# Designs tried in a protein design run: peptides against a protein of PDB entry 3J47. Part 4

Target 1, 121 residues: chain A of PDB entry 3J47
Amino acid sequence: IRLTNQLKSLKGLQSKLKDVVEYLDKVINKELPINHTILGKLQDVFNLLPNLGTPDDDEIDVENHDRINISNNLQKALTVKTNDELMVIYISNLVRSIIAFDDLIENKIQNKKIQEQRVKD
Target 2, 26 residues: chain B of PDB entry 3J47
Amino acid sequence: NAQYHLLVKQGDGLLTKLQKYGAAVR

## One batch from the design tools (peptide; made by RFdiffusion4, then SolubleMPNN)

Design b1_p18_5_s1
Fold by OpenDDE base, seed 5:
Structure b1_p18_5_s1 (fold): chain B 121 residues (1-121), chain C 26 residues (1-26), chain A 18 residues (1-18)
Amino acid sequence: as target 1 above (121 residues)
Amino acid sequence: as target 2 above (26 residues)
Amino acid sequence: SIREEAEKLLKELEEYRA
């Protein structure tokens, strides 16, 4: 029962992660704004994942141990994949911020030049 | 991994340049 | 320029995601 629930939870997490990835793709494509609530929920899921993967060592048959190891490997792989995707999104947002700051800097330079010209006149 | 690291390095380079421009405008 | 480098980075990010 408990192992089945863990597996079901992992499958549910995988499905949710897929949904998050799809959402993030839409955000990257500027089809939707960033939803901080989704990111927060994802973080909460990741914080709970270590607790879901701890087998109660007491009654685990070797077959369950292999399944748990496979589940942990899949979980780790999914975590890495999700982290990579989140990093790509983070970098994309960072680049957008850099462009915005570059525009602000250019505007400031132009304003400074205009002020200097006014003082000379 | 290599592509990821390259992207991160390029991003860091951009940030450094942005900081230099920001300091020059002050 | 910073803008040109940023645009290049964006393109590389898009390629990485594809």
Scores: peptide ipSAE 0.407, ipTM 0.873, DockQ to the pose 0.714; fails the geometry check
Fold by OpenDDE base, seed 4:
Structure b1_p18_5_s1 (fold): chain B 121 residues (1-121), chain C 26 residues (1-26), chain A 18 residues (1-18)
Amino acid sequence: as target 1 above (121 residues)
Amino acid sequence: as target 2 above (26 residues)
Amino acid sequence: SIREEAEKLLKELEEYRA
């Protein structure tokens, strides 16, 4: 049961990561804005990851210590990987925001120049 | 990791420039 | 230019994902 749940969660995570990658590609290509749903799904995966390491109480025999450690290590590794993905998304969003602000700034500069020219005339 | 850190650094640089331009427009 | 740097960053992000 536990291994099956872990596998299911990993498959889910893999699917979500794929979706995130696809979204990021669209983001990089300026085709789509930030999809909050993908971020939500990643968060859900993160929230489910701790559950991957919770053995049902029944098989807490000595062999489980290694399994728990492996599960914790895997969870930690996945957490790091997910953090990296989130950071990539964050940077992408940041870049988009920066571009938007740059356009705004440029527009403001142009408007100021036009106003200055009108005052001189 | 190195590529990630580079990306973050570049992003920070861009943000800094944006802040400077924003201040100049005010 | 801020825009140019942003474009460079986007390119690097793409390279990172590839």
Scores: peptide ipSAE 0.454, ipTM 0.885, DockQ to the pose 0.610; fails the geometry check
Fold by OpenDDE base, seed 1:
Structure b1_p18_5_s1 (fold): chain B 121 residues (1-121), chain C 26 residues (1-26), chain A 18 residues (1-18)
Amino acid sequence: as target 1 above (121 residues)
Amino acid sequence: as target 2 above (26 residues)
Amino acid sequence: SIREEAEKLLKELEEYRA
């Protein structure tokens, strides 16, 4: 039962990660806005991963120790990969914000110039 | 990784410029 | 001057987006 649940969880995580990657690619390509809900769910999955890898079984057979180490290494690798993906999303959001602010600044500059011209007239 | 860092650096540069413009417009 | 700087920034942003 536990192994099946772990496999199911890993498959679920893999599927979700794939979806996130696809979403991130679309965001990077400016096809879609960043979905905070997807990011939140991804973070939740990562927060739950440590709990999924803890065998409740006090019987640490020597064979289980190697599996635990492999699981921990996999979790760490997945965490690093997720962090990299999140960083890409962050940069994409930052760029969008910069563009929006640039437009606002340009509008303000134009309005100021119009006002200055009116005062001179 | 290298491409990402380059993108981040460029973005930060633009942000800095944006901040300067924002301050000038105020 | 500010307008010119803003235009330069827009150009850089466009280059970054490309």
Scores: peptide ipSAE 0.385, ipTM 0.872, DockQ to the pose 0.144
Fold by OpenDDE base, seed 3:
Structure b1_p18_5_s1 (fold): chain B 121 residues (1-121), chain C 26 residues (1-26), chain A 18 residues (1-18)
Amino acid sequence: as target 1 above (121 residues)
Amino acid sequence: as target 2 above (26 residues)
Amino acid sequence: SIREEAEKLLKELEEYRA
């Protein structure tokens, strides 16, 4: 039962990671805005994963220890990869915000120039 | 890691420029 | 200048993801 649940959770995580990657591609291509709900769900999955990989203090036979270490390393690798992807999304959003602010600044400069010209006339 | 740090550095540079422009428009 | 840097950053992000 526990192994089946872990496998199901891993498959679910894999599917969600795939969805995140697909979403990231769409965000990079400016096709879709960022969905915060997806990010929240992903965070929840990652918060649960460490608990799924912690060997209970029960006597783990040596053969199971290697499998657990491999599983933990795989989980860690997946976590790192997902973190990198999330950072890419974050930076992309930051850049978009900066562009928007740049446009606002330019508009403000133009308005100021127009006002100064009106005062001189 | 190196590519990530480069991206972060470029982002910081852009933010700094934005701050300077914002101050100049005040 | 800001726009140019922003575009450069976006390009690098795409390269990082690819």
Scores: peptide ipSAE 0.430, ipTM 0.878, DockQ to the pose 0.716; fails the geometry check

Design b1_p18_5_s2
Fold by OpenDDE base, seed 5:
Structure b1_p18_5_s2 (fold): chain B 121 residues (1-121), chain C 26 residues (1-26), chain A 18 residues (1-18)
Amino acid sequence: as target 1 above (121 residues)
Amino acid sequence: as target 2 above (26 residues)
Amino acid sequence: DIRKEAEELLEKLKEYSK
């Protein structure tokens, strides 16, 4: 029962990661705003992932240990992939903020030049 | 990995330039 | 200069996301 739930959660995570990638492409293309709900659900999945990896101490057959290690390696690989995708989102937002601040700074410089010209006239 | 680190380094460089520019306009 | 570097970074980010 637990392994089937872990596999289902892993498939759910993979589907959500795909949805996050598709959402990222739309956000990069300026087609959609950032959906905080997707980020929140991803964070909830990450917080639940450590709880999915605790075997209750009843009957660890050695064959389950290798499958748990493979599941943990896949979970770790998916965690790394998800972290990379979240970092791409973070950098995209950072770049947007930088462009917006650059425009603000340019507007401030223009306003300062206009004020200096008005004081000379 | 290498492309990711390069991207992060370029972002940090851009942020540093933005900070210097903001300080010069103040 | 900063805007141009930001646009180049954005293009690399799009390429990395593909």
Scores: peptide ipSAE 0.427, ipTM 0.875, DockQ to the pose 0.683
Fold by OpenDDE base, seed 2:
Structure b1_p18_5_s2 (fold): chain B 121 residues (1-121), chain C 26 residues (1-26), chain A 18 residues (1-18)
Amino acid sequence: as target 1 above (121 residues)
Amino acid sequence: as target 2 above (26 residues)
Amino acid sequence: DIRKEAEELLEKLKEYSK
């Protein structure tokens, strides 16, 4: 149940992110007018993202293209790290479920033995 | 990578054992 | 046996997460 709900929530987030990308592509292609309310919310999301590319102010000479590439690389590294952490949590919850099933199996074996003994008495 | 794949293989082995025990108790 | 193997797997998972 918990793992299934987490996967469903993650799929829902992925779908929403895809819808945002598709919206941004339509705005870039001038197929849709710019919605200022959506842009404001996107700016809030980007501001809540950890600063994925303030190079310390000491290198004024990196062309805007290199800054975007560095930001994308750091964003990718953070996404990979987050995915690995989520995977560790997933496997940990799987192992806990396996332990709980082992305990249920052992309890069922014990209950069966007790019932077989009561039928022999 | 290699340590992660080893961990996954150990989990799969454990799951397979659990399935065998569950079938023997049914 | 299965419980012990699961506990060993859990300990390796904790070590991997550190």
Scores: peptide ipSAE 0.419, ipTM 0.882, DockQ to the pose 0.812
Fold by OpenDDE base, seed 3:
Structure b1_p18_5_s2 (fold): chain B 121 residues (1-121), chain C 26 residues (1-26), chain A 18 residues (1-18)
Amino acid sequence: as target 1 above (121 residues)
Amino acid sequence: as target 2 above (26 residues)
Amino acid sequence: DIRKEAEELLEKLKEYSK
């Protein structure tokens, strides 16, 4: 039950994130006007995300093009790292579920053996 | 990468054993 | 047997998370 709910919530989040990316691509391509309400909520989500792209205010005059590439590489590296960490958490929860199922299976085997002994007596 | 793939492979092996055990108890 | 493999997997996962 708990894991199924977490997986459902994560799938819901993934779908919402995909819709947001598709919306942002349409806005970047000037196919749709900027919706200020969606942008505000996105900004709130980005503010709740650990700060994946405050440039450290180290004033080094590196041309705007290299800053964009470094920011994209840092965001990508942090996204990959976050995905790896989430994968570790997912596998951990999977292993815990497997152990719980193993215990249930063993308990069912023991109960079956006890019933078979009672029928022979 | 390699350590991650090894971990996934062990998880798949464990899942396969669990499925066999669940089928034997049914 | 399954429990032992699960514990080994859990230990590797802890090592990977460090």
Scores: peptide ipSAE 0.397, ipTM 0.874, DockQ to the pose 0.793; fails the geometry check
Fold by OpenDDE base, seed 1:
Structure b1_p18_5_s2 (fold): chain B 121 residues (1-121), chain C 26 residues (1-26), chain A 18 residues (1-18)
Amino acid sequence: as target 1 above (121 residues)
Amino acid sequence: as target 2 above (26 residues)
Amino acid sequence: DIRKEAEELLEKLKEYSK
């Protein structure tokens, strides 16, 4: 049961990471806005990963201690990697918002110049 | 790490320029 | 100017995401 659940969780994580990467690429390419629901679901997966790695069984054989440490290190490494990916998404959105705001500022300046010209005529 | 920090710093610089430009248009 | 810097930042983000 445990190995099947770990494999299912890893496959689920791998699928979600792939979906996140594909979503990242679309966001970077300006094809899609950020889906907060995908980010929320990703965060939920990370919050659930610690709980999926806790065995409810009081029989931790000493030989499993190295495997648990490897699993925790892998989970930490995956968490760091995903945090970095989420930060890249966040910056990409920030840059998109900056471009949109720059266009609004330029439009406002043009409108102000047109109004000043009309007052001088 | 280093490339990420450089990217963040460049984004912050751009945000600061945008804020100054927005203030000059008010 | 700001738009150009934003485009350069987006290009670096794409390179970082690879």
Scores: peptide ipSAE 0.432, ipTM 0.880, DockQ to the pose 0.691

Design b1_p18_5_s3
Fold by OpenDDE base, seed 4:
Structure b1_p18_5_s3 (fold): chain B 121 residues (1-121), chain C 26 residues (1-26), chain A 18 residues (1-18)
Amino acid sequence: as target 1 above (121 residues)
Amino acid sequence: as target 2 above (26 residues)
Amino acid sequence: SIRKEADELLEKLEEFKA
């Protein structure tokens, strides 16, 4: 039962990661703003990942130790992948913010120049 | 990792330039 | 200059994502 739930959660995470990647592609292409809901869900998935590796105390059969190690390694790999995705999102947002500020600064400079010209005339 | 660090470094450089530009406009 | 650098950063970000 728990393994099935972990697999289902992993599939859910995979689907969500796919959605995040798709969203990130749209974000990179400037088609959509960053969706905070997607980020929140990705963070939730990340926070749930450690719980997916918690073996139920009951059936620590020796054969499960390798499976637990594999699960932990997979979880670690997924954690790294998730972290990388979050970083890409973060950088994308940062770049967009920088561009927006650059445009704002340029607009302020232009407005200042226009005002200076009006005062001189 | 190296590409990521390069990207972050470039972003930091851009941010620094933006800050300088913003300060010059004030 | 800032916009140009931002565009370059975006390009690298796309390359990293790809």
Scores: peptide ipSAE 0.440, ipTM 0.882, DockQ to the pose 0.642; fails the geometry check
Fold by OpenDDE base, seed 5:
Structure b1_p18_5_s3 (fold): chain B 121 residues (1-121), chain C 26 residues (1-26), chain A 18 residues (1-18)
Amino acid sequence: as target 1 above (121 residues)
Amino acid sequence: as target 2 above (26 residues)
Amino acid sequence: SIRKEADELLEKLEEFKA
């Protein structure tokens, strides 16, 4: 049961990492928006990851503590890496939003100039 | 880390300019 | 000016992703 849950979680993480990579590749290729479903699945995996490292109370062998520390360090490193990737995605979306707002502002300025010219004629 | 902070700072500067430009159109 | 700065920021983001 425990090994099956760990394998399922690893498969879930692998699938999610693959989805993040595919999404990042699409963002690099200028195929736009953040898939909210990927973010939701990432959050679910990260919320489940701390629970996967809870040792069953019984045999706290020293090897399990080192494996838990390695797993926690790996999880922390993966969390930091994922946070950095999410921040890059966030900044990319922010820049796209800024460009869209700039275009809207320019359109408003042009419309205002056209209206002012029509009133003077 | 330094490149990331520089990128964030440039984004914030761009947002500030966008806000000023939006206020001038209003 | 805002467009130019946005384009420069996008270029830096692409460099950071690579």
Scores: peptide ipSAE 0.425, ipTM 0.874, DockQ to the pose 0.652
Fold by OpenDDE base, seed 3:
Order: C-alpha cells, then sequence, then structure tokens
Structure b1_p18_5_s3 (fold): chain B 121 residues (1-121), chain C 26 residues (1-26), chain A 18 residues (1-18)
C-alpha cells in the first residue's frame, strides 16, 4: 500500500513537471505569459523533493543504497535542469523590462527637448 | 555554469547602464 | 547601446535553451 501510493505520487509529480516544462517552453517562445502561481507551486515541489528522497539514515538497507543514490542523483539533476529553465525565463523577462524602460527613458528625453524648445520660442 | 555566469553578468551590465541613463534623464 | 546588448543577451538565452 505505501509503495503503491509513493509510486502514484511520483507519477503524478512527473506528469506535473512535464506540464510545467511545456508551459515554460511556451513562455520562452512568447506564446503565453508567465504564470507566477505555477512558478510558486514548482518551487514548493522542489522544496519537498529532497525530503521525499532522503530516507532517514537509520533505515538504509545496504542493497537499496545504490538505488537511493541513483534516485537522489537523478532528482538533483532534474532540479538543476529546472532551475536553469527558470533562470532562462527570469533573464528573458528582465531583458524585456529593460527594453521597456529604455523606450520610456527615450520618450522622456524627447518630451523634455520639446518643452525646452517651447520655452525658448 | 560558465555560460550561465556570462549571461548573468551581461544582464547586470544592462541594468547598470539603464540606471545611469535613468539618472541622466531625471 | 542598451538595446544592442539586450538583443545579444536574448540571443544567448535562446542558445542556452536549445
Amino acid sequence: as target 1 above (121 residues)
Amino acid sequence: as target 2 above (26 residues)
Amino acid sequence: SIRKEADELLEKLEEFKA
């Protein structure tokens, strides 16, 4: 029963992670806006994952040690990959914001020049 | 890792330039 | 200059994603 529930939860998590990756790809391709709620939930999943994969040191059967290490390494690798994807989205949004601010600054400079010319006339 | 750090550094450079430009327009 | 650097950053981000 417990193992079956863990497997079901893991499959559910895998499906959700796939959905998030698909969403992130759409955001990077500018097909969809960023959803902060999805990002928050993803962060929560990552914070819980280390706790789900570490059996307490007291019950580590030697025969399962290799499988546990492989699982932990895979989990760590997946976490790193997802962090990289999130960073790409973050930097992309930052660049978009910078461009928008640059345009606003240029508009302000132009408006100031127009006002200075009116005062001279 | 190195490519990531380079991207972050470029982003920081852009932010710094934007701040200087904003201060000059005030 | 800022726009040019921003475009270069975007290009590198696309390369990193691929």
Scores: peptide ipSAE 0.421, ipTM 0.878, DockQ to the pose 0.733
Fold by OpenDDE base, seed 2:
Structure b1_p18_5_s3 (fold): chain B 121 residues (1-121), chain C 26 residues (1-26), chain A 18 residues (1-18)
Amino acid sequence: as target 1 above (121 residues)
Amino acid sequence: as target 2 above (26 residues)
Amino acid sequence: SIRKEADELLEKLEEFKA
């Protein structure tokens, strides 16, 4: 149940992110007008993202292009880290399910032994 | 990477044993 | 045997998470 819910939530997030990207591409291509409400919400999302690339105030001279690349690299690193953490959680839940199944099998074996003993008595 | 692959291999081994045990209990 | 192996796997997962 928990793992299935996490996977469903992740799929939902992925779908929403895809929709946002498709919308932004259409806006960039001038196929759709700019929606200020969507842009405002997107800005809020970016503001909630950890400051992936605010250069420390002291490096004034990094060209805007280098700042974007550094931000993208840090975003990628954080995405990879998050993915690894989610994989660990996934495997942990899988192992717990296996343990629970093993306990169920052991309980069935014990119940069969008890029934066989009762039939012999 | 190596630790992750080792972990996956151990999980696969456990799954195989569990399948054999489940088949024996049926 | 399966339980012991599962416990060992869980321990390694916790080490990997830490």
Scores: peptide ipSAE 0.413, ipTM 0.874, DockQ to the pose 0.803

## One batch from the design tools (peptide; made by RFdiffusion4, then SolubleMPNN)

Design b1_p20_5_s1
Fold by OpenDDE base, seed 4:
Structure b1_p20_5_s1 (fold): chain B 121 residues (1-121), chain C 26 residues (1-26), chain A 20 residues (1-20)
Amino acid sequence: as target 1 above (121 residues)
Amino acid sequence: as target 2 above (26 residues)
Amino acid sequence: KDEELLKKIEEGQEALEKLK
């Protein structure tokens, strides 16, 4: 029962990560705005992921070692994928913040130029 | 790893440019 | 789309919480 639930949870996580990557690709392509709520929940999921402790060299039976190594490799691959997704989100947010700030600065420069013209008239 | 660091470095470079531009307009 | 993604993320959080 516990192992089956773990496998189901892991498959669910993998499917979610795929959906997040697809969403992030659309955000990078400027097709969609970043949803901050989705970002926050994704961070919470990452924090809930079991820290893949270095395999403590505790005596786990040789038949379980291969299954644990496969599980650890899959979890490591999922952790790397999740980290790549979080990074893509982070950079997409940075780029959007930069564009918005550049636009704000240009607007401020234009407003200042308009005020300087009104003082000369 | 290397692509990650490159991408982070690009983000930091853009943020630094943004901060400089914001300071010049204040 | 965003709501569907959000719902999927919540189901993942619950699944991870049950695993602890």
Scores: peptide ipSAE 0.391, ipTM 0.829, DockQ to the pose 0.030; fails the geometry check
Fold by OpenDDE base, seed 3:
Structure b1_p20_5_s1 (fold): chain B 121 residues (1-121), chain C 26 residues (1-26), chain A 20 residues (1-20)
Amino acid sequence: as target 1 above (121 residues)
Amino acid sequence: as target 2 above (26 residues)
Amino acid sequence: KDEELLKKIEEGQEALEKLK
């Protein structure tokens, strides 16, 4: 019963990770705005992944050591992939912020030129 | 990991400079 | 000041393009 629930949770996580990649591609292509609530929930799921792959050290028979190493390598690979996705989101938000500030700077330079022209007339 | 932290640190440095400019423009 | 900020924006865009 516990192993079937873990496998179902892992399949659910893999499906959600695919949905996040597809969402990230749409955000990179400027088709959709970033949803911070989806991102926060994803981060929470990944912070819980270490707790799902470390059963307390006190009850694991020697036959599980190879399965634990495979599980830890898969969790590490999933964590790296997710950190890369979170980084792409972070940089995409940073660049959007930079563009919005560039437009604000240009608008302020234009407003100063208009004020200087009005003081010379 | 190290390249990731370097890129995030460069982004944070740019964001901080942008925030200082936005405060000087207000 | 405004030219130095524009240059930093351009450096940020180039850093994003290297990440794609």
Scores: peptide ipSAE 0.300, ipTM 0.859, DockQ to the pose 0.081
Fold by OpenDDE base, seed 1:
Structure b1_p20_5_s1 (fold): chain B 121 residues (1-121), chain C 26 residues (1-26), chain A 20 residues (1-20)
Amino acid sequence: as target 1 above (121 residues)
Amino acid sequence: as target 2 above (26 residues)
Amino acid sequence: KDEELLKKIEEGQEALEKLK
């Protein structure tokens, strides 16, 4: 029962990661704004991941050691992949904020030029 | 790790340039 | 689309919480 639930959870996480990548591609292409709620929930998922940095030195049987190592390596690889996705989201948001601010500056310059022209007429 | 820090530094550099440009237009 | 992704994220969170 526990192992089947772990495998189901892991498959769910992998499918979700794929959907996040597809969302990121649409975000990079400026087709969709980033949803801050989605980002917050992804961060919560990361905080729920066990810290991959403490192998508790509990003597557990040799037949479970290979399965635990494969599970830990896969969990580490998924954590790295999801961190890379969050980073791409963050950079994409920064670039969009930069472009929006540049457009706002240009609009302000144009409005000032129009006002100066109206004062000369 | 190093590539992540490089990307963050590049983002901060762009943000700083944009902030200077916004101050010069005001 | 965003709501569907959010729902999927919540299902993964619940699945991870059940593993603890």
Scores: peptide ipSAE 0.388, ipTM 0.825, DockQ to the pose 0.030; fails the geometry check
Fold by OpenDDE base, seed 2:
Structure b1_p20_5_s1 (fold): chain B 121 residues (1-121), chain C 26 residues (1-26), chain A 20 residues (1-20)
Amino acid sequence: as target 1 above (121 residues)
Amino acid sequence: as target 2 above (26 residues)
Amino acid sequence: KDEELLKKIEEGQEALEKLK
């Protein structure tokens, strides 16, 4: 029962990661705005993952080592992939903020030129 | 992790350049 | 579309909490 639930959870997580990638592609293509709530929940999922950087040095027997290593390597690979997705989202948000700010700067420059022309007339 | 922090630092560097440009246009 | 992604995110969180 526990192992079947873990496998179901893992399949759910994999399917979800695919849906997040498809969402990211739409966000990169400017087809959809980034949903901050989706981002927050994805971060929470990441924070719920056990820290893959502390092997607790406690002796647990050689026969479970391969299945635990496959689970930990898969969690590590999923963690790296989720981090790459979060990074792409973050960069996409930064680029959008940069473009919006550049447009604001250009609008200010144009407004200043219009005011300088009105003072010369 | 390290590559993520590097990209975040590059993004912060771009934001800082953009803020300087916005201040120079004022 | 965003709500469907959110629902899938919640299902993933519940699945992780059951794993702890």
Scores: peptide ipSAE 0.381, ipTM 0.822, DockQ to the pose 0.029; fails the geometry check

